# Peptides against a protein of PDB entry 8PQO, part 30

Target 1, 252 residues: chain A of PDB entry 8PQO
Amino acid sequence: VLLKEYRVILPVSVDEYQVGQLYSVAEASKNETGGGEGVEVLVNEPYEKDGEKGQYTHKIYHLQSKVPTFVRMLAPEGALNIHEKAWNAYPYCRTVITNEYMKEDFLIKIETWHKPDLGTQENVHKLEPEAWKHVEAVYIDIADRSQVLSKDYKAEEDPAKFKSIKTGRGPLGPNWKQELVNQKDCPYMCAYKLVTVKFKWWGLQNKVENFIHKQERRLFTNFHRQLFCWLDKWVDLTMDDIRRMEEETKRQ

## One batch from the design tools (peptide; made by RFdiffusion4, then SolubleMPNN)

Design b1_p10_8_s3 (from b1_p10_8, 6 letters changed)
Fold by OpenDDE base, seed 4:
Parts: C-alpha cells; sequence; structure tokens
Structure b1_p10_8_s3 (fold): chain B 252 residues (1-252), chain A 10 residues (1-10)
C-alpha cells in the first residue's frame, strides 16, 4: 500500500471550486475524443449515510477499446473492467476504484477535503497516527511548468500566462502563493487529496503503486491547471447552470 | 460522457 496526500492550492473559494470542478469535468469530457466510449453509468443517485449527504455514482470503465489487441486477447474476464464508486458530499468527496479480476488485490481510493486554507492542515483526513507517518505530502503547484509533462503542456492551460478578465486573478508568478496571502480580496483554497493505492502482486507492487500515483498526480495537475485557466467560463455559472449542462451532455 | 471522477476526487 502506498499513500500520498496531494495538496492543490488554488486562488478560488471553496464555493467557487464546486462550480468550477463540475464545469471542468464536463468540459474535459467533451474535449476527449472517445471519452464517452466504454463508460457505463450504473448508478447516479442521492445518498444519505451517517449524516453525510451527497450524490453517489457507480461507473464502469470498459478498457477493451483502450488497450492493444494482444492485451485484450490475453486479458482474463473482468480484467479490463474498472469500477468507480464515488460519494460526492462536497466539500468532502470519496472515490473508490476497483477491478473485477483483481478483487481485493487492487484498490485506488481518493478522499478529498476542500478547505479554505493554504494547505497547512496536517492529517485533515484524520488517519491514525501510525498510518499518517507513512503518508507523503505532495504539493502540486499549478503555476510550476516543471510539474507538467511536455506532452501535456498547452499554452492556453498555463496559469503562468492566464489572466482572468472577470476576476482579475492571474497570471500566477513563481511566488503567487506568497503574494496571495497579501491579497485580502482574493479567495483561496486547498484540495487535500489522500490517495491510497494497493496493488498486491509479488514483484510488481511497488512499481505499479508508484506508477498509479504518478498518473494520479499528472491528472490532478492537468485538471487544476485547466480549472483555473477556464475561470472566466465558469465563475458566473450557478449550480443550476451546471446541472443543465450535465443534462445536455447526457443527451449527446 | 463524464471523465473519470478520480481526476477531481469527487
Amino acid sequence: as target 1 above (252 residues)
Amino acid sequence: SRVLLSRTGA
């Protein structure tokens, strides 16, 4: 098991982020050609459990079309089906990713708290002290180009170049986080993403767990760069606007 | 179609 807590600081409020997140997910989904192929939504319903209220989703990602033919031919039944169960009780979210073939030997869990701070809280997920000792805290700086793979880099998604016309936020310079503290009128938040990766195969555990973390970090980095650079597209939207956009996207 | 909710952790 490999645990890392990714801390993503953004110059937006927790309330703004709720809209921006949903917008950016929808927009990224539209931009991915074939992003809808092989995604089955089994459940999408409100839930209430232990005082937590939110939206529960169960999706299956069918990877058969996304792997080489030889992998598909050799893959056991269920090996290319990934189940994603998500509990969105914003500002808390939990996602659990499993595989039908691997069963208990494979788990990706992503637990997120969105807090109105600069990523300074320790153990926000309230792990046992012994478990917390094994968590690496990883800061994602959306303005740091060195954290972006060259193949993922787009100038229109670069926070160091973007300036929001509607809010005046950006561009984010090298010291933007320090400067933000001095800007009383600019909201900020941190997304604390505790990622638990379990891959129980002898000889491959560390390699696969580290690889998955690398991919998750990449996804979080690119997503939040997009979210910020799309600020002017979503900052004036309401949750009702987002719901309408989601319904329109489901019909396509 | 929705992208991986894992991208957002939501």
Scores: peptide ipSAE 0.117, ipTM 0.832, DockQ to the pose 0.501
Fold by OpenDDE base, seed 2:
Structure b1_p10_8_s3 (fold): chain B 252 residues (1-252), chain A 10 residues (1-10)
Amino acid sequence: as target 1 above (252 residues)
Amino acid sequence: SRVLLSRTGA
């Protein structure tokens, strides 16, 4: 098992982020060609549990069409089916990813708290002290180009170049987080993303767990760079506007 | 991928 807590600091409020996140997910989904093929939605319903209220989704991703034919032919039954269970109770979210074939030997869990701070809270997910000692805290700086792969880099998605016309936020220089503390009029937040990766195959555990974390970090980095650079597109949207966009995206 | 997007918390 490999645990890391990714801390993504943004010059937006927790309330703004709720809109921006949903917008950016919808927008990124539109930009993905063939992203809807092989996705089965089993459940999409409101839930209430232990004082948490939100939306629960259960999806199956059928990867048979996404792998080479020879892999599909050799893959055990259920090996190419990925289950995603998500509990969205913003500002808290949890996603659990499992595989039918690997069962208890494979788990990706992503638990997120969105807090109005600069990533200074320790153990926001309230792990046992012994478990918390094994968590690596990883800060993601959306302005740091060195954290972005060259193949993922786009100038229009660079927070170091973007200036929001509507809010006046940006561009984000090397010391933007320090400067933000002195800017009373600019809101800020941190997304604390605790990622638990379990891959119990002998000889491959560390390799696969580290690989998955690398992909998650890459995703979080690129997504939040987009979210910030799209600020002028979503900052004036309401939750009702977002719901309409989601419905339109479901029809495509 | 949509799998990756859903993991952002949406």
Scores: peptide ipSAE 0.119, ipTM 0.832, DockQ to the pose 0.652; fails the geometry check
Fold by OpenDDE base, seed 1:
Structure b1_p10_8_s3 (fold): chain B 252 residues (1-252), chain A 10 residues (1-10)
Amino acid sequence: as target 1 above (252 residues)
Amino acid sequence: SRVLLSRTGA
């Protein structure tokens, strides 16, 4: 098991981020060719559990069309089905990713708290001290170009170049996080993303777990760069506007 | 990716 807490600081409020996140996911999904192919939505309903209220989703990602024919032919039953269960009780979210074939030998869990701070809270997910000491805290700086792969870099998605016309936020210089403390009119937040990766396969555990973390970090970095650079597209939208956009995207 | 939706809490 490999645990890392990714801390993503953004010059947006927790309330703004709720809209921006949903917009940016919808927009990113439109930009991906075949982004809906092989995705089955089993459940999408409100839930209430242990005082937590939110939206529960259960999706299956069928990977049969995403792998080479020889892999598909050799794959055991259920090996190419990925289950994603998500509990969205914003500002808290939890996602659990499992595989039918691997059962308890494969888990990706992503637990996120969105807080109106600069990533200074320790153990926001309230782990036992013995578990918390094994968590690596990883800061993602959306302005740091060195954290972005050259193949993922786009100038229009660079926070160090973007300036919001609607809010006046950006461009983000090298010391932008420290400067936020002095900018009383600029809101800020941190997304604390505790990622638990478990892959029980002797000889491959560390390799696969580290690889998955590398992919998650890459995803979080690119997504939050997009979210910030798309600020002028979503900052004036309501949650009802977002719901309409999601319904339109589901029909395509 | 729709995978981003659930991973990011959407």
Scores: peptide ipSAE 0.121, ipTM 0.833, DockQ to the pose 0.546; fails the geometry check
Fold by OpenDDE base, seed 3:
Structure b1_p10_8_s3 (fold): chain B 252 residues (1-252), chain A 10 residues (1-10)
Amino acid sequence: as target 1 above (252 residues)
Amino acid sequence: SRVLLSRTGA
């Protein structure tokens, strides 16, 4: 098991982020060709559990069409089905990814708290002390180009170049986080993403777990760079506007 | 992919 807490600081409020996140997910989904292939939505409903209220989704990603024929022919039953269960109770979110064949030997869990701070809180997910001491805190700086793969880099998605016309926020210089503390009129937040990766297979555990973390970090970095650089597109939207956009996206 | 999008927490 490999645990890392990714901390993404953004010059937006927790309330703004709720809109921006949903917009950016919808926008990124439109930009992905074939992203809907082999996705089955089993459940999409409101939930209430232990005082937590939100939206629950259960999706299956069928990978049969995404692997070579010989892999499909040799794959055990359920090996190419990935289950994603998500509980979105903003400002808290949980996603659990499992595989039918691997069962308890494979888990990706992503738990996110969105807090109105600069990533300074320790153990926001309230882990036991013995578990918390094994968590690596990883800060993602959306302005740091060195954290972005060259193949992922786009100038229009570079926070170090972007300036919001509507809010005046940006561009984000090397010391933008320190400067933010002194700017009373600029809101800020941190997304604390605790990522638990378990891959219990002899000789492959560390390799696969580290690989998955690398992919998650890449995803979080690119997504939040997009979210910030799209600020002028979503900052004036309401939750009703977002709901309408989601409905339109479901029809495509 | 939609997998990647759901992992962002939205």
Scores: peptide ipSAE 0.117, ipTM 0.834, DockQ to the pose 0.669

Design b1_p10_8_s4 (from b1_p10_8, 6 letters changed)
Fold by OpenDDE base, seed 1:
Structure b1_p10_8_s4 (fold): chain B 252 residues (1-252), chain A 10 residues (1-10)
Amino acid sequence: as target 1 above (252 residues)
Amino acid sequence: SEVLLSLTGA
């Protein structure tokens, strides 16, 4: 098991981020070839559990079309089906990824708190001290180009170049986080993303767990760079606007 | 990857 807490600081409010996240997920999905292909939505309903209220989703990702034919032919039943269960109680969210074939030998869990701070809270997910001491805290700086792979870099998605016309935010210089503290009119938040990766195949555990974390970090970095650089596209949208957009997309 | 996009926490 490998645990890391990714802390993503953004010059947006917690309330703004709720809209921006949903918009950016939808926009990024449109840009992916084969978006929605092989995704089955089993459940999408409100939930209430242990005082937590939110939206529960259960999706299956069928990966049969995403792997080579020889892999598909040799794969055991259920091996190419990924289950995603998500509990979205914003500003808290939990996602659990499992596989039918691997059962308890495979888990990706992502638990996120969105807080109106600069990533200074320790153990925001309230882990036991013994568990917390094994968590690596990883700060993602969306303005740091060195954290972006050359193949992922786009100038139009570079926070160090972007200037929001609607809000006046950006471009983000090397000391943007320190400068933000002195800008009383600019909101800020941190997404604390605790990622738990478990892969219990002997000899491959560390390799696969580290690989998955590398992919998650890459995803979080690119996504939040996009989210910020798309600020002018979503900052004036309401949650009702987002819901309408989602409904329209489902009808297509 | 679409699977990775869904893992953003939304």
Scores: peptide ipSAE 0.055, ipTM 0.798, DockQ to the pose 0.707
Fold by OpenDDE base, seed 4:
Structure b1_p10_8_s4 (fold): chain B 252 residues (1-252), chain A 10 residues (1-10)
Amino acid sequence: as target 1 above (252 residues)
Amino acid sequence: SEVLLSLTGA
């Protein structure tokens, strides 16, 4: 088991982020797969559990078309189906990713708290002390180009170049986080993403767990760079606007 | 990849 807490600081409010996240997920999805290729939505319903209220989703990602032919031919039944169960009770969200073939030998859990701070809270997910001592805190700086792979870099998604016309936020210089503290009118937040990865195959555990974390970090970095650089596209949208956009996408 | 997008934890 490998645990890391990714802390993504953004010059947006917690309330703004709710809209921006949904917009950016939808936009990124459209750009990559045209809106849902290989995704099966099994459940999408409101839930209430232990005082937590939100939206529960169960999706299956069918990877058969996304892997090389030789992998598909050798893959056992269910090995290329990824189940995602998500409990979205913003500002808290939990996602659990499993695989039919691996069963208990594979788990990715992503638990996120969105807080109106600069990533200064310790153990926001309230882990036991013995568990928390094994969690690596990883700060993602969306303005730091060195954290972006060259193959992922796009100038239009560079927070160090982007300036929001609607809000005046950006560009984000090397000291943007320090400068943010002095800007009373600029909101900020941190997404605390506790990622738990389990891969219980002898000899491959550490390699695969580290690989998955590397991919998650890459994803979070690129996603939040996009989210910020798309600020002018979503900052004036309401949650009702987002819902309408989602409904329109489902009809296509 | 939608698989990557699903991993956003949102």
Scores: peptide ipSAE 0.058, ipTM 0.799, DockQ to the pose 0.689; fails the geometry check
Fold by OpenDDE base, seed 3:
Structure b1_p10_8_s4 (fold): chain B 252 residues (1-252), chain A 10 residues (1-10)
Amino acid sequence: as target 1 above (252 residues)
Amino acid sequence: SEVLLSLTGA
């Protein structure tokens, strides 16, 4: 098991982020080839559990069409089905990824708290001390180009170049986080993303767990760079606007 | 991919 807590600092409020996240997910989905193909939505309903209220989703990603024929022919039953269960109770969110064949030997869990701070809270997910001592805290700086793969880099998605017309935020210089503290009119938040990766196959555990974390970090980095650089597109949107956009995306 | 987009935790 490999645990890392990714801390993403953003010059937006927790309330703004709720809109921006949904917009950016929808926008990114439109840009993906074969969006929605092989995705089965089993459940999409409100939930209430232990005082937590939100939206629960259960999706299956069928990978049969995404792998070579010989892999599909040799794959055990359930091996090419990925289950995603998500509990979105913003500002808290939890996603659990499992595989039917791997069962308890495979788990990706992503638990996120969105807090109005600069990533200074320790153990925001309230882990036991013995578990918390094994968590690596990883700061993602959306302005740091060195954290972005060359193949992922786009100038129009570079926070170090972007200036929001509507809010005046950006560009983000090398010391933007330190400067933010002195800007009373600029909101900020941190997304604390605790990622738990478990892959219990002998000889592959460390390799796969580290690989998954690398992909998650890449995803979080790119997504939040986009979210910030798209600020002028979503900052004036309401939740009703987002709902309309989601409905339009489902029809495409 | 759609899987990667969902893994944002949104």
Scores: peptide ipSAE 0.053, ipTM 0.796, DockQ to the pose 0.704
Fold by OpenDDE base, seed 2:
Structure b1_p10_8_s4 (fold): chain B 252 residues (1-252), chain A 10 residues (1-10)
Amino acid sequence: as target 1 above (252 residues)
Amino acid sequence: SEVLLSLTGA
């Protein structure tokens, strides 16, 4: 088991982020080829549990078409089906990813709290002290180009170059987080993403767990760089606007 | 992607 808490600081409010996240997800999805192929939505319903209200989704990702033929032919039954269960109760979100074949030997859990701070809270997910001691805190700086792979870099998605016309935010210099404290009119937040990865295959556990974490970190980095650089596209949108856009996208 | 949707907390 490998646990890391990724802390992504952004110069947006928690309320703004809700809109920006949904917009950016939709936009990123449009830019990906084959994004909906092999995805089965089993459940999409509101839930209420333990005072948490939100939307629950259960999706199956069928990877049979996304792997080479020889892999498909040799893959055990259920090995190419990934289950994703998500509880979206913004500002809290939880996603659990499992595989039918590996059962309890494979788990990716992502728990996110969005807080109006600069990533200074410890153990926001309220882990037991012994468990918390094993969590590595990883700060993602969206302005730090060195954290971005060259193949992922786009100048139009560089927070160090972008300036929002609508809000005046950006560009983000090397000390932008420190400067935010002095900018009373600029909101900020931190997304605390606790990522738990389990891969209990002997000899491959550490390699696979570290690999998955690298992919998650890469995803979080790129996504939030986009989210910020697309600020002018979504900052004036309402949640109702987002819902309409999602409905329109589902009809296409 | 649908994975991006859930992984980002949406």
Scores: peptide ipSAE 0.057, ipTM 0.804, DockQ to the pose 0.567

## One batch from the design tools (peptide; made by RFdiffusion4, then SolubleMPNN)

Design b1_p11_1_s1 (from b1_p11_1, 8 letters changed)
Fold by OpenDDE base, seed 2:
Structure b1_p11_1_s1 (fold): chain B 252 residues (1-252), chain A 11 residues (1-11)
Amino acid sequence: as target 1 above (252 residues)
Amino acid sequence: MKELEYQLAGT
């Protein structure tokens, strides 16, 4: 098991982020080929449990079309089906990813708290002290180009170059986070993303767990760079606007 | 909900 807490600081408010996240997910999905391909939505309903109220989603990702034929032919039954269960009770979110074949031997859990701070809270997910000792805190700086793979880099998605016309935010210089504290007119937040990865296969555990974390970090980095650089596209939208957009997308 | 979908879309 490998745990890391990714802390993504953004020059947006917690309330803004809710809109921006939903918009950016939708936008990113549209821009990528195969978005939604092989995705089966089993459940999408409101839930209430233990004082937590939000939206529950259960999706199955069928990867058969996304792997080479020989892999598909050799893959055990269920090995190419990934289940994603998500509880969205913003500002808290939880996603649990499992595989039919590996069952208890595979888990990706992503728990996110969105807080109006600069990533200064320790153990925001309230882990046991012994467990918390094993968590690596990883700060993602969306302005740091060195954290972006060359193949992923786009100038139009570079926070160090982007300036929001609507809000005046950006570009984000090397010390943008420190400067943000002195900018009373600019809101900020941190997404605390606790990622738990379990892959119990002898000889491959560490390799796969580290690989998954690497991919998650890459994803979080790129996504939040996009989210910020798309600020002018979503900052004036309301949650009602987002809901309408989602409904329209479902009808297509 | 969002991370895997985004990741898979980008692969």
Scores: peptide ipSAE 0.042, ipTM 0.762, DockQ to the pose 0.196
Fold by OpenDDE base, seed 5:
Structure b1_p11_1_s1 (fold): chain B 252 residues (1-252), chain A 11 residues (1-11)
Amino acid sequence: as target 1 above (252 residues)
Amino acid sequence: MKELEYQLAGT
């Protein structure tokens, strides 16, 4: 098992982020080729449990058409079915990813708190002290080009070049986080993403767990760079606007 | 291929 807490600091408020995240997910999905193919939504309903209230979803990703033929032919039964269970109770979210074949030997869990701070809270997910001491805190700086793979880099998605016309935020220089403390009119937040990865196959555990973390970090970095650089597209939208956009997309 | 994470790549 490998645990890391990714801390993504953004020059937006917690309330703004709720809109921006949903917009950016929708926009990124449109740009993905073959998006939605092989996705089965089993459950999509409101939930209330232990004081947590939000939306629960259960999806299956059928990967049979997404892998080469020889992989599909050799794959054990259930190996190409990925289950995603998600509890969205913003500003808290939890996602659990499992596989039918691997059963208890495979788990990806992503738990996120969105807080109006600069990533300074320790153990925001309230782990036991013995567990918390094994968690690596990883800061993602959306303005740091060195954290982006060359193949992923786009100038139009570079926070170090982007200037928001509507808000005046950006571009983000090398010391933008330190300078933000002195900017009274610019909101900020941190997404604390605790990622738990378990892959219990002898000889491959560390390699696969580290690989999954690298992919998650890459995803978080690119997504939040996009979210910020698309600020002018979503900052004036309301949650009602987002809901209307989602309904319109379902009708297409 | 779309990344498998509800919070960042949900449909």
Scores: peptide ipSAE 0.046, ipTM 0.771, DockQ to the pose 0.361
Fold by OpenDDE base, seed 3:
Structure b1_p11_1_s1 (fold): chain B 252 residues (1-252), chain A 11 residues (1-11)
Amino acid sequence: as target 1 above (252 residues)
Amino acid sequence: MKELEYQLAGT
């Protein structure tokens, strides 16, 4: 098991982020070609449990068409089905990814708290001390180009180049986080993303767990760079606007 | 295999 807590600081408020996240997810999804192949939505409903209220989603990713024929023919039943269960109770979110064949031998869990701070809280997910001591804290700096793969880099999605016309935020220089404290008119938040990866197949555990973490980090980095650089597109939208847009998209 | 936080639209 490999645990890392990714901390993404953003020059937006927790309330703004709720809108920006939903907008950016929708926008990024539209830009992704072929990514929806083999995706089945089993459940999409509101939930309420233990004082937590939000939206529950269960999706299955069918990978049969995405692997070579010989792999498909040799794969055990359920091995090519990935289940994603997500609980969105913003400002808290949880995603659990499992595989039918591997059962308890495979798990990706992503738990996110969105807090109005600069990533300074320790153990925001309230892990037991013994577990928390094994968590690596990883800070993602959306302005740091060195954290972005060359193949992922786009100038229009570079926070170090972008300036919001509507808010005046950006561009984000090398010391933008330190300067943020002195800018009373600029809100800030941190997304604390605790990622738990378990892959228990002998000989592959460390390799696969580290690989998955690298992919998650890449995803978080690129997504939040986009979110910030798209600020002018979503900052004036309300949650009602987002809901309307989602409904319109479902009808298409 | 993208998380729901990145693929709310199912892509």
Scores: peptide ipSAE 0.047, ipTM 0.774, DockQ to the pose 0.243
Fold by OpenDDE base, seed 1:
Structure b1_p11_1_s1 (fold): chain B 252 residues (1-252), chain A 11 residues (1-11)
Amino acid sequence: as target 1 above (252 residues)
Amino acid sequence: MKELEYQLAGT
């Protein structure tokens, strides 16, 4: 098991982020070819549990069409079906990813708190002290180009170059986080993303767990760079606007 | 509702 807490600081409010995240997910999905192929939505309903209230989704990703034929032919039954269960109770979210074949031997869990701070809270997910000792805190700086792979870099998605016309935010210089403290008119937040990866196969555990974390970090970095650089596209939208956009997308 | 992790699975 490998645990890391990714802390993503953004010059947006927690309330703004709710809209921006949903917009950016929708936009990114449109840009990906075949994003809906092989996705089965089993459940999409409100839930209430232990004082937590939000939206629950259960999706299955069928990967049979996304792997080479020889892999599909050799894959055990259920090996190419990934289940995603998500509880969205913003500002808290939880996603659990499992595989039918691997059962208890595979788990990706992503738990996120969105807080109006600069990533200074320790153990925001309230882990046991012994468990917390094993968590690596990883700060993602969306303005740091060195954290972006060359193949992923786009100038129009570079926070160090972007200037929001609507809000006046950006560009983000090397010391932008420190400067936020002095900018009373600029809101800020941190997404605390605790990622738990379990892959219990002898000889491959560390390799696969580290690989998954590397991919998650890459995703979080690129996504939040996009989210910020798309600020002018979503900052004036309401949650009702987002819901309407989602419904329209489902009909296509 | 689309989730960020949905993008992970789609990419």
Scores: peptide ipSAE 0.047, ipTM 0.778, DockQ to the pose 0.203

